# Peptides against a protein of PDB entry 3NZW: the designs that were tried, part 57

Target 1, 212 residues: chain A of PDB entry 3NZW
Amino acid sequence: TTTLAFRFQGGIIVAVDSRATAGNWVASQTVKKVIEINPFLLGTMAGGAADCQFWETWLGSQCRLHELREKERISVAAASKILSNLVYQYKGAGLSMGTMICGYTRKEGPTIYYVDSDGTRLKGDIFCVGSGQTFAYGVLDSNYKWDLSVEDALYLGKRSILAAAHRDAYSGGSVNLYHVTEDGWIYHGNHDVGELFWKVKEEEGSFNNVIG
Target 2, 222 residues: chain B of PDB entry 3NZW
Amino acid sequence: QFNPYGDNGGTILGIAGEDFAVLAGDTRNITDYSINSRYEPKVFDCGDNIVMSANGFAADGDALVKRFKNSVKWYHFDHNDKKLSINSAARNIQHLLYGKRFFPYYVHTIIAGLDEDGKGAVYSFDPVGSYEREQCRAGGAAASLIMPFLDNQVNFKNQYEPGTNGKVKKPLKYLSVEEVIKLVRDSFTSATERHIQVGDGLEILIVTKDGVRKEFYELKRD

## One batch from the design tools (peptide; made by RFdiffusion4, then SolubleMPNN)

Design b2_p13_7_s2 (from b2_p13_7, 7 letters changed)
Fold by OpenDDE base, seed 5:
Structure b2_p13_7_s2 (fold): chain B 212 residues (1-212), chain C 222 residues (1-222), chain A 13 residues (1-13)
Amino acid sequence: as target 1 above (212 residues)
Amino acid sequence: as target 2 above (222 residues)
Amino acid sequence: MAPAQQEWEFALP
């Protein structure tokens, strides 16, 4: 898995691969590693597929309950804290989760929290999570700046996942791309890695280790 | 060390069509190298036009299917005989599986039916309840033999339009029920040739708007 | 015997 999220002047970019594995077996190339909690809040999934899918779906329910009770959307801080508190209760039980909670509220603005099954909860501007995270960071960190255009930011997110998909055997399938703004998240499509790779290689003159 | 799990072999396969879905399974039940039964059905009609199979450790599979059937029953009691939708069934099964997260059902679960729009639907589950809707899925002993075949023949992976130098992919399209049945039969006959835990018989459940029908075909008994 | 490599768990590595 490779997931990433970063803040920039235009909001938040979220990009994830779609491969699931069971050992050496590619179980799926089409896994949805982003949960759309509400129109303004996203969760990303890395680690155990069931753990992430189950508990982030549960989180979605908790967020909806908050909205119903408080007549206001839950904050990104509170949503991430709910998840963090939950996984902390299961500490030592063997949950495997690496998640990012990304969203926008009027109070917080665009916000990203990292939450994992070890009980770590971090607020930050840039996170890559999964077995391919280091590959994604290599591209993302080299090209990131706050003042990226939306177009450039979207491309950078997509390109970073592509780099990870290329080098990490456990990442691949497709890139799912999101842009989060004050008006909510916008889905920017599913990009097959096979097609995307050749396109990027041609346009950039990159990936020269592969002879087309 | 005590191992509470067995492996009863077998293979299951789901394929979704446009207005139908198919869930198929062989009828061989085996332990190690010993055939326990040549006809032990593992694909079940659970009501509400939902078919289900949980393949792997048969004791766990049977338990899970029974629990789901009971869940359907209670759903009717609690919701004025409302039909359980396939997506709701999938969510329910996730909870059944994840409820045993720390002592899992050792099974690969597949359900098939029609979604709320009348389109064929196949959902697959890992042992602890992660699930995905897919056009096709193989599970069980010969899944690794069948799944690549389905990738090629259902999802047209690695197929391109002739004369395009690999630039134009074969377009996705739904398969007819006849085409799907053919693929299922070919899958299981091929798997039977190469895997000792697959064989004896093939039972296919076909879900349409008119209900569930069953077809049976003989497989090799070696 | 542990059942053959039944996919114990799908990983989102």
Scores: peptide ipSAE 0.052, ipTM 0.796, DockQ to the pose 0.383
Fold by OpenDDE base, seed 1:
Structure b2_p13_7_s2 (fold): chain B 212 residues (1-212), chain C 222 residues (1-222), chain A 13 residues (1-13)
Amino acid sequence: as target 1 above (212 residues)
Amino acid sequence: as target 2 above (222 residues)
Amino acid sequence: MAPAQQEWEFALP
């Protein structure tokens, strides 16, 4: 798995791969590793598939309950804290989760929290999470700047996941791409790695280790 | 060291069509190399036009299916005989599986039916309840033999339009029920040839708007 | 193939 999120002048970019594995077996190439909690809040999933899917769905329910009770959308800080508190209760039980809670509230602005099953909760501007995270960081860190255009930021997110999909055997399938703004998240499509790779290679002149 | 799990072998396969879905399974039940039964169905009609199979350790599979059937029953009691949708069924099954997260049901679960739009639906589950809606899925002993075949024949993976130098992928299209049944039969006959835990019989449940139909085919009995 | 848990491989930072 490779997931990433970063803040920039235009909001938040979220990009994830779609491969699921069971050991050396590719279980799926089409997994949705982003949960759309509400129109302004996303969760990313890495680690145990069931752990992430189950508890982030549960988180979505908690966020909805908050909205119903408080008549206000939950903050990104509070949403991430709910998840963090939950996984901390299961500390040592063997949950495997590497998550990012990404969203926008008027109070917080664009916000990203990293939450993992060890109980770590971090606020930050850039996170890559998964077995391919280092590959993604290699591309992302080399090209990141706050002043990226929305177009360039979307491409950078997509390109970083592509790099990870290329080098990490546990990442691949497709890139799901999101842009989070003050008006909510926008889905920017599913990009098959097989097609995307050749397109990027041709346009950039990159991936010269592969002979077309 | 005591192993609480057995492996009863077998293989299951789900394929979704446009307005139908198929869930198939062999009828062989085996422990190690000893055939326990040549006809032990493992694909079940659970009501509300939902068919289900949980393949792996048969005791766990049977328990899970029974629990789901019971869940359907209670759903009707609680909601004035409302039909359980396939997506809601999938969520329910996730909870059944994840409820045993730390002592999992040792099964690959597949359900098939029609979604609320009348489109064929197949949902597959890992042992602890992660699930995905897919066009096709194989589970069980010969899943590794069958899935690559399904990738090629259902999802047309690695197929290109002739004369395009590999630049144009073969377009996705729904398969007819006849085509799907043929693929299922070919899958199981092939799997039977290469896997000792697959064989004896093939039971196919076909879900349409008109209900669930069952077909049976003989497989090798060796 | 025995039933196995699916993993979306996660490496801790």
Scores: peptide ipSAE 0.218, ipTM 0.805, DockQ to the pose 0.438
Fold by OpenDDE base, seed 4:
Structure b2_p13_7_s2 (fold): chain B 212 residues (1-212), chain C 222 residues (1-222), chain A 13 residues (1-13)
Amino acid sequence: as target 1 above (212 residues)
Amino acid sequence: as target 2 above (222 residues)
Amino acid sequence: MAPAQQEWEFALP
């Protein structure tokens, strides 16, 4: 898995691969590793598929309950804290989760929290999470600027996942791309890695380690 | 060391069509090298036009299917005989599976039916309840033999339009029920030849708006 | 024997 999220002047970019594996077996190439919690809040999934899918769906329910009780949308801080508290209760039980909670509230602005099954909760501007994270960071860190245009930021997110998909055997399938703004998240499509790779190679003159 | 799980082999396969879905399974039940039964159905009509199979350790599979059938019953009691939708069924099964997260059902679960728009739907589950809606899925012993075939024949992976020099992919299209049944039969006959845990019989459940139809075919009895 | 059924996993760091 490779997931990433970063803040920039235009909000948040979230990009993820779509491969699920069971050992050496490619279980799926089409997994949705972004959970749309609400129109302003996203969760990303890495680790155990069931753990992430189950608990982030549960998180969605908790976020909705917050809205009903408090008559306002939950903050990204609070949503991430709920998840963090939950996984902490299961510490040592064998949950496997590496998640990012990304969203926008009027109070916080665009916000990203990293939450994992070890109980770590971090606020930050840039995170890559998964077995391919280092490959993604290599591209992302080399090209990241706060002042990126939305177009450039979207491309950078997509391109970083592509790099990880290329080098990490456990990442691949497609890139799912999101842009989070004050008006909510916008889905920017599913990009098959096979097609995307050749397109990017041709347009950039990159991936010269591959003959074609 | 004591192993609480067995492996009863077998293979299951789901394919969604435009207005139908198919869930098929062989009828062989095996332990190690001994055939326990040549006819032990593992694909079940659970009501509300939902068919289900949980393949792997048969004791766990049977338990899970029974629990789901019971869930359907209670859903009717609690909601004035409202039909359980396939997506709701999938969510329910996730909870059944994840409820045993720390002592999982040792099964690969597939359900098939029609979605709320009347389109064919197949959902597959891992042992602990992750699930995805897909056009096709193979599960069980010969899943690794069948799934690549389905990728090619259902999802047209690695197929291109003639004359395009590999630049244009074969367009996705729904298969007819007859085409799907042919693929299922070919899949299982092929799997039977190469896997000792697959054989004896093939039961196919076909879900349409008119209900569930069952078909049976003999497989090799080696 | 390899487990007949494997969990779907998203690899973590």
Scores: peptide ipSAE 0.072, ipTM 0.798, DockQ to the pose 0.717
Fold by OpenDDE base, seed 3:
Order: C-alpha cells, then structure tokens, then sequence
Structure b2_p13_7_s2 (fold): chain B 212 residues (1-212), chain C 222 residues (1-222), chain A 13 residues (1-13)
C-alpha cells in the first residue's frame, strides 16, 4: 500500500494506490483505500483492509452522530481523535491500521491527521503511509511546495503514488486521486498504473530503468 | 497448539453480468485427503434475490450463512418486509464477519445478486469482513487457479485489440449468461483436474430479476 | 509503525 496526503495553498491532495495483498497473493487491484466519511472528510486505508474499512466506516457513523447532536460538522481533530481513542482501546489486540483523516472545516481549515493502531495521532502537512511510503516521499519531498497550483499538486500526488507503485511490490493497480477544498472533496479519477506509467515515462522521460 | 479450524476444501466462483449474477460452487466436502461428501451444497439462496457462499471451514461457513439468513428475516421484521439490497447485505455480512475479528470465521465469502439498478453484483469478503464489489471472484481451494483465468476472460486483462501493437486494450463488455456459464464450467472442470479438493459436482445459482435458478453439472469424481 | 501493506486478512490464527 501507498497512501499520501499533503496540504498546500489550494487545500489537500489525497492519493492512494488500489492493490490489496494477502502475502504474495494479489487479492485485488481495485480496492478503494479512500473512505469518503462525509463530503468534507476523507479517511485513508493502510494495513488490514477489514480493520480500516470497518472502523473508518464506523467513524463515519460517529461523525454523523456528532452532526446530529451538535448541529455542526465534526472537526477533523475530533474525528481523528474518535478513531485514535478507539484503536487505542484495542491496543495489543492486533489491529493493523495506518490511516489519515483529511478534511476541511471552517474552523480548522484544511487539516490532516495521521492515526495508527499503535496509538499514534499526529497533525501534519505531509504524510505518506504504507509499504511504499518511502518511495512516495522521495518524489513528494523533492517537488513539494506550499505554493503548488492545484493542477501541479494533483499531478504530484499522482506521480508520487506511481513511483511507489513502480518500486513497491505491495502497491499498484491504480491511483485514486482526491482534492479537498473548503467546498469538500473532489474525486479526480482512477488512474490505471499500467497506462499512467507509460504516459508519465513518455512525457517526463523518466523511469529509464524500464525499456519501452 | 490447538487449532479450532478445519479446511473442507471446495471452490466457489461469482461472476456479475449486466442484468444477472452467478454464484457457483463445487459440491465436494473434504478433510485432508478424505472425501466426506460428494454432494454437500455450499451455495445458498438467502432470499431477496441474494445468493451466498462461505467457503473454507464448513462449520464456520454454515454458521455464517445461517446468521445472514436470520439477518434477512429480522430485516423484514424491522423494516416492513423491505427487500434487503445487495449493498446492504454486504454491509451486514461485514458486521457478521468483523464481529468475530479476533476469532474469525475461516471462510472466503461471496454473495451475488442484483444491485438497486438491476445490474449484476458480486461482493467478496475476506475472513474478517473486508469487502469489495467486483465483476468476478474465485474463492476457496482452487481460487489461485481460477482467478487469473477470470481476470483474462471476464475482465479481459492482458488482451489487446489486434493490430494496435498493444496500445488499445480489449474493451470491457458484459458477458451473456450463456458465456458466463461456459466460463464457470470451464473453470471448475479445469480446477477439478488440478486440485484434489475440487470435484464431484458443480452447482450454479443464477440470479435474475425473475429470481434464482439452479443448475447442476457433474464433475470428475476421482 | 504504520502497517506496511494493505492486506486482506486471509491469515488466520
């Protein structure tokens, strides 16, 4: 798995691969590793598919309950804290989760929290999570700027996942791309790695370790 | 260390068509090298045009299917006989599976039916309740033999239009029920040849807007 | 540490 999220002047970019594995078996190439919690809040999945899918869906329910009770959308801080508190209660039970809770509230602005099953909860501007995270960081860190255009930021997110998909055997399938703004998240499509790779290689003159 | 799980073998396969879905399974039940039964159905009509199979440890599979059938019953009681949609069924099954997250059902679960738009739907589950809607899925003992075949023949993976030098993929299209049945039969006959835990009989449940139809085919009994 | 891979939970105890 490779997931990433980063803040920039235009909001948040979230990009993820879509491969699921069971050992050496490719279980799926089409897993949705972004859970759309609400129109303004996204969760990402790394680790155990069921753990992430179940608890982030549960989180969505908790977020909805908050809205009903408080007549206001839940903050990203509070949403991430709910998840963090939950996984902490299961600490040692064997949950496997590496998640990012990404969203926008008027109070917080664009916000990213990292939450994992070890009980870590971190607020930050840039996170890559999964077995391919280091590959993604290599590309992301090399090209990241706060002042990126939306187009460049989207491309950078996509390109970073592509790099990870190329080098990490546990990452691949496709890139799912999101842009989070004050108006909510926008889905920017599913990009098959096979097609994307060749396109990027041709356009950039990159990936020269592979002969076309 | 005590292992509470068994493995009863078998294989299941789901394929979604445009306006139908198929869920098939062999009827062999085995423990190790001993055939317990040559006809033990493992694909079930659960009502509301939902068919289900949970393949692996048969005791767990049966328990899960029974629980789901009960869930369907209670859904009707609680919601004025509303039809349980396939997506809601999938969510329910996730909860059934994940409810035993720390002592999982040792099964690969597939359900098939029609979505709310009348399109064929197949949902597959891991043992603890991760689920995905797919066009096709093989589960069980011979899943590793069948799934790549389905990738090629249902999803047209690695197929390209002739004369395009591999630049144009074969376009995706729905298969007819007849084509799907052929693929299912070929899958299971092939799997039976190469896997000792697959054989004896093939039961296919076909879900359409008109309900669930069953077909049965003999497999090798060796 | 964050999980390394996105896995279906096919491994059972």
Amino acid sequence: as target 1 above (212 residues)
Amino acid sequence: as target 2 above (222 residues)
Amino acid sequence: MAPAQQEWEFALP
Scores: peptide ipSAE 0.035, ipTM 0.807, DockQ to the pose 0.124

Design b2_p13_7_s3 (from b2_p13_7, 9 letters changed)
Fold by OpenDDE base, seed 4:
Structure b2_p13_7_s3 (fold): chain B 212 residues (1-212), chain C 222 residues (1-222), chain A 13 residues (1-13)
Amino acid sequence: as target 1 above (212 residues)
Amino acid sequence: as target 2 above (222 residues)
Amino acid sequence: PSPATQEWEFSLP
């Protein structure tokens, strides 16, 4: 898995691969590793598929309950804290989760929290999470600027996942791409890695380690 | 050291069509190298036009299916005989599976039916309840033999339009029920030839708007 | 043996 999220002048970019594995077996190439909690809040998933899917769905329910009780959308800080508190209760039980809670509130603006099954909760501007995270960081860190245009930021997110998909055997399938703004998240499509790879190679003149 | 899990072999396969879905399974049940039964159905009509199979350790599979059937029953009691939708069924099964997260059911679960728009639906589950809706899924002993075949024949992976020099992919299209049945039969006959845990009989449950029908075919009894 | 669960491989940062 490779997931990433980063803040920039235009909001948040979220990009994830779609490969699921069971050992050496490719279980799926079409997994949705982003949960749309609400129109302004996303969760990313890495680790145990069921752990992530179950508890982030649960998180969605908790976020909805917050809205009903408090008559306002939950903050990204609070949403991430709910998840963090939950996984901390299961510390040592064997949950495997590497998550990013990404969203926008009027109070916080664009916000990203990293939450993992060890109980770590971090606020930050840039995170890559998964077995391919280092590959994604290599591209992302090399090209990241706060002042990226939305177009460039989207491309950078997509391109970083592509790099990880290329080098990490456990990442691949497709890139799911999101842009989060004050108006909510916008889905920017599913990009098959096979097609995307050749397109990027041709347009950039990159990936010269592969002969076409 | 004591192993609480057994492996009863077998293989299951789900394929969704446009207005139908199929869930098929062989009828062989084994332990180690011994055939326990040549006809032990593992695909079940659970009501509300939902068919289910949980393949792997049969004791766990049977337990899970029974629990789900009970869930359907209680859903009717609690909601004035409302039909359980396939997506709701999938969510319910996730909870059944994840409820045993720390002592999982040793099964690969597939359900099939129609979604709320009347389109064929197949959902597959891992042992602890992660699930995905897909056009097709193989599970069980010979899943690794069948799934690549389904990728090619259902999802047309690695197929291109003739005369395009591989530049245009074969377009996705729904298969007819007859075509799907052919693929299922070919899948299981092939799997039977190469896997000792697959054989004896093939039972196919077909879900349409008119209900569930069953078809049975003999497989090699080796 | 433990059942084979689907994993979306995760490495801690």
Scores: peptide ipSAE 0.295, ipTM 0.809, DockQ to the pose 0.372
Fold by OpenDDE base, seed 5:
Structure b2_p13_7_s3 (fold): chain B 212 residues (1-212), chain C 222 residues (1-222), chain A 13 residues (1-13)
Amino acid sequence: as target 1 above (212 residues)
Amino acid sequence: as target 2 above (222 residues)
Amino acid sequence: PSPATQEWEFSLP
């Protein structure tokens, strides 16, 4: 798995691969590793598929309950804290989760929290999470700046996942791309890694380790 | 160390069409190298036009299916005989599976039916309840033998339009029920040849707007 | 033994 999220002047970019594995077996190439909690809030998944899918869906329910009770959307801080508190209660039980809660509220603006099954909760501007995270960081860190255009930021997110998909055997399939703004998240499509790789190689003159 | 799990072998396969879905399974039940039964159905009509199979440890599979059938029953009681949608069924099954997260049902679960738009739907589950809607899925002993075949023949993976230098993929299209049944039969006959835990009989449940139809075919009895 | 499940390899950043 490779997931990433970063803040920039235009909001948040979220990009994830779509491969699931069971040992050496590629279980799926089409997994949805982003859970759309509400129009303004996203969750990403890495680790145990069931753990992430179950509890982030549960989180969505808690967020909806908050909205009903308080007549206001839950903050990203509060949403991430609910999840963090939950997984911390299961500490030692064997949950496997590496998640990012990304969203926008009027109170907070664009916000990213990292939450994992070890009980860690971190607010930050840039996170890559998964077995391919170091490959993604290699590209992302080399090209990131706050003042990226939306177009460049989207490309950078997509390109970083592509790098990870190329080098990490446990990442691949496709890139799902999101842009989070003050008006909510926008889905920017599913990009097959096979097609994307050759396109990028041709346009950039990159990936010269592969004979085209 | 005591192992509470058994493995009864077998293989299951789901394929969604445009206005139908198919869930198929062999009828062999085995322990290690001993055939317990040559006809033990493992694909079930659960009502509300939902078919289900949980393949792996048969005791766990049977328990899960029974629980789901009971869930359907209570859903009707609680919601004025409302039809359980396939997506709601999938969510319910997730909760059944994840409810035993720390002592899982040792099964690969597949359900098939029609979505609320009348389109074929197949959902697959891991032992602890992660699930995905897919066009096709193989589960069980010979899943690794069948799934690549389905990738190629249902989803047209690695197929390109001739003369395009691999630049244009074969377009996705729905398969007819006849085509799907052919693929299912070929899948199981092939799997039977290469896997000892697959064989004897093939039972196919076809879900359409008119209900569930069953078909049976003999497999090799070796 | 625990049954095999779908998992994605993950490491902490």
Scores: peptide ipSAE 0.032, ipTM 0.782, DockQ to the pose 0.320
Fold by OpenDDE base, seed 1:
Structure b2_p13_7_s3 (fold): chain B 212 residues (1-212), chain C 222 residues (1-222), chain A 13 residues (1-13)
Amino acid sequence: as target 1 above (212 residues)
Amino acid sequence: as target 2 above (222 residues)
Amino acid sequence: PSPATQEWEFSLP
C-alpha cells in the first residue's frame, strides 16, 4: 500500500493506490483505500484491510452521530481522536492500521491527522503511509512546496503514488485522487497504473530504467 | 499444538453479469487427501435473491451461512418483510465475520445477487470481513488457478485490440449468461485437472430478477 | 495469528 496526503495553499491532496495482497498473492487491484466519511472528511487505509475498513466505517457512524447530536460537523481533531482512542483500546490485540484522517472545518481549516494501531496520533502537513511510503516521499519531498497550484498538487500526489507503485511490489492497481477544499472533497478519478505509467514516462521522459 | 481449523478444500467462483449473477462451487468435500463427500453443496440460496458460499473450513462456512440466513430472517421480522439488498447483506456479513476477528471463520466468502438497480453483483470477503464488490472472484483451493483466468476472460486483462500494437485495450463488456456458464465450466474443469481438492460435481446458482436457478454438471471423480 | 489470517487475510501494506 501507498497512501499520501499533504496540505498546500489550495487545501489537501489525498492520493492512494488500490492493491490488496495476501502474502505474495495479489488479492485485488481495485480496493478503495479512501473512505468518504462525510463531504468534508476522508479516511485512508493501510495495513489490515478488514481492520481499516471496519473501524473507519465505524468512525463514519460516530462522526454522523456527532453531527446529529451536536448539530455541527465533527472536527478533524475529534474524528481522529475517536479513532485513536478506539485503536488504543485494542493495543496489543493485533490490529494493523495506518490511517490518515483528512478534512476541512471552518475552525481548523484543512487538517491532516495520522493515526495508527500503535496508538500514534500526529497532526501534520505531509504524510505518506504504507509499504511504499518511502518511494512516495522520495518524489513528494523533492517537489513539494506550499504554493503549488491545484493542478500541480494533484499531479504531484498522483505522481508520487505512481513512483511507489513502480517500486513497491505491494502497491499498484490504480491511483485514486482527491482534492479537499473548504467546500469539501472532490474526487479526481481512478488512474490505472498501467496506463498512467506510460503516459507519465512519455510526458516527463522519466522512468528511463524501463525500456519500451 | 491443537489446530482448531480444518480445510475441506473445494473452490467457488462468482461472476456478475449485466442483469444476472452466478455463484458456482464444486461439490467435493475433502480432508487432506480423503474425499469425505462427492456431493456436498456449498453454495446456498439465502433468500431475497442472495446466494452465498463460504469456502474453506466447512464447519465455519456452514456456521456463517446459517448465521446469515438467520440474519435475513430477523431482518424481515424487524423491517416488515423488507427485502435485504445485496449491499446491506454484504455489510451484515462483514459484521458477522469481524465479530470473530480474533478467532476468524476460516473461509473465503462470496455472495452474489442483484443490486438495487437490477445489475449483477458479486461481493467477496476475506476471513475477517474486508469486502469488495467485483465483477468476478474465485475462492478456495484452486482460486489461484482460476482467478488469473477470470482476469483474462471476464475483465479482459492483457488483451488488446488487434492491429493497435498494444495501444488499445480490449473494451470491457458484459458477458451473457451462456458465456458466463461456459467460463465457469471451463474454469472448474481446468481446476479439477490440476487440483486434487476440486472435482466430482459443479453446482451453479444463477440469480436473475426471476429468482435463483440451479444447474449441475459432473466433474472428474478421480 | 490464526491460519485463516495468515493464508487469506487481505492486507493493504
Scores: peptide ipSAE 0.054, ipTM 0.768, DockQ to the pose 0.344
Fold by OpenDDE base, seed 3:
Formats: sequence, structure tokens, C-alpha cells
Structure b2_p13_7_s3 (fold): chain B 212 residues (1-212), chain C 222 residues (1-222), chain A 13 residues (1-13)
Amino acid sequence: as target 1 above (212 residues)
Amino acid sequence: as target 2 above (222 residues)
Amino acid sequence: PSPATQEWEFSLP
């Protein structure tokens, strides 16, 4: 798995691969590793597929309950804290989760929290999570700027996941791409790695380790 | 080390068509190298036009299916006989599976039916409840033999239009029920040849808007 | 035996 999220002047970019594995078996190439919690809030999934899918869906329910009770959207801080508190209660039980809670509230602005099953909860501007995270960081860190255009930021997110998909055997399938703004998240499509790789290689003159 | 799990072998396969879905399974039940039964159905009509199979440890599979059937019953009681949609069924099954997260059902679960738009739907589950809607899925002993075949023949993976130098993929299209049944039969006959835990009989449940139909085919009994 | 589950490996960022 490779997931990433970063803040920039235009909001938040979220990009994830879509491969699921069971050992050396490719279980799926089409997994949705982003959960759309509400129109302004996203969760990403890495680790145990069931753990992430179950608890982030549960989180969505908790966020909805908050809205019903408080008559306003839940903050990203509070949403991430709910999840963090939950997984912390299961600490030692064997949950495997590496998640990012990404969203926008008027109070917070664009916000990213990292939450994992070890009990870590971090607020930050840039996170890559998964077995391919270091590959993604290599590309992301090399090209990241706060002042990126939306177009460039989207491309950078996509390109970073592609790099990880190329080098990490546990990452691949496709890139799912999101842009989060004050108006909510926007889905920017599913990009098959098989097609995207060759396109990027040709356009950039990159990936010269592979002969076309 | 105490091991509460067994492995009863077998293989299951789901394929979604445009306005139908199929869920098929062999009827062999084994323990180790011994055939317990040559006809033990493992694909079930659960009502509301949903068919289900949980393949692996049969005791767990049967328990899960029974729980789901009961869930369907209670859904009707609680919601004025509302039909349980396939997506809601999938969510329910996730909860059944994940409810035993720390002592999982040792099964690969597949359900098939029609979505709310009348399109064929197949959902597959891991033992602890992660699930995905797919066009096809193989589970069980010979899943590793069948799934790549389905990738090629259902999803047209690695197929390209002739004369395009591999630049144009074969377009995706739905298969007819006849085509799907052929693929299912070929899958199981092939799997039977190469896997000792697969054989004896093939039961196919076909879900359409008109209900669930069953077909049975003999497999090798060796 | 432990049943095979779908996983996406991760580490701390």
C-alpha cells in the first residue's frame, strides 16, 4: 500500500494506490483505500484491510452522529481523535491500521491527521503511509512546495503514488486521486498504473530503468 | 498449539453479468486426503435474491450462512418486509465476520445477486470482513488457479485489439449467462484436474430478476 | 492456522 496526503495553498491532495495483498497473493487491484466519510472529510487506509474498512466506516457513523447531535460538522481534530481513541482501546489486540483523516472545516481550515494502531496521532502537512511510503516521499519531498498550483499538486500526488507502485511490490493497480477544498472533496479519477506509467515515462522521459 | 480450524477444501466462484449473477461451488467436502462427501452443497439461496457461499472450514461457513439467513429474517421483521439490498447484505456480512475479528471464521465468503439498479453484483469477503464489489471472484482451494483465468476471460486482462501493437485494450463488456456458465464449467473442470480438493459435482446458482435458478453438473470423482 | 487476510503493509511516517 501507498497512501499520501499533503496540504498546499489550494487545499489538500489525497492519493492512494488500490492493491490489496495476502502475503504474496494479489488479492485485488481495485480496492478503494479512501473512505468518503462526508463531503468534507476523507479517511485513508493502510494495514489490515478489514480493520481499516470496518473502523473507518464506523468512524463515518460517529461523525454523522456528531452532526446530528451538535448540528454542525465534526472537526477533523475530533474525528481523528475518535478513531485514535478507539484504536488505542484495542492496543495490543492486533489491529493493523495506518490512516490519514483529511478534511476541511471553517474552524480548522484544511487539516490532516495521521492515526495508527500503535496509538500515534499526528497533525501535519505531509504524510505518506504504507509499505511504499518511502518511495512516495522521495518524489513528493523533491517537488513539494506550498505554492503549487492545483494542477501541479494533483499531478505530484499521482506521480508520487506511481513511483511507489513501480518500486513497491505491495502497491499498484491504480491511483485514486482527491482534492479537498473548502467546498469539499473532489474525486479526480482512477488512474490505472499500467497506462499511467507509460504516459508519464513518455512525457517526462523518466523511468529509464524500464525499456518500452 | 490448539488449532480449532479445519479445512474442508472446495472452491467457489462468482461472476456478475449485466442483469444476472452466478455463484458456483463444487460439492466435494474433504478432510486432508479423505473425501467426506461427494455432494455437500456449499452455495445457498438466502432469500431476497441473494446467494451466498462461505468456503474453507465448513463448520464456520455453515455457521456464517445460518447467521446471515437469520439476519435476513430479522431485517424483514424490523423493516416491514423490506427487501435486503445486496449492498446492505454485504455490510451486514462484514459485521458478522468482523464480530469475530479475534477468532475469525476461517472462510472466504462470496455473495451474488442484483444491485438496486438490477445489475449483477458479486461481493467478496476476506475472513475478517473486508469486502469489495467485483465482476468476478474465485475462492477456496483452487482460487489461485481460477482467479487468473477469470482476470483474463471476464475482465479481459492482458488482451488487446489486434493490430494495435498492444496499445488498445480489449474493451470491457458484459458476458451472457451462457458465456458465464461456460466459463464456470471450464474453470471447475480445469481446477478438478489439478486440485485434489475440488471435484465430484458443480452446483451453479443463477440469480436473475425472476429469482434463483440452480444447475448441477458432474465433475470428476477421482 | 491463521486465515489469510487482505493487508496493506504500513510503517510510521
Scores: peptide ipSAE 0.025, ipTM 0.791, DockQ to the pose 0.332

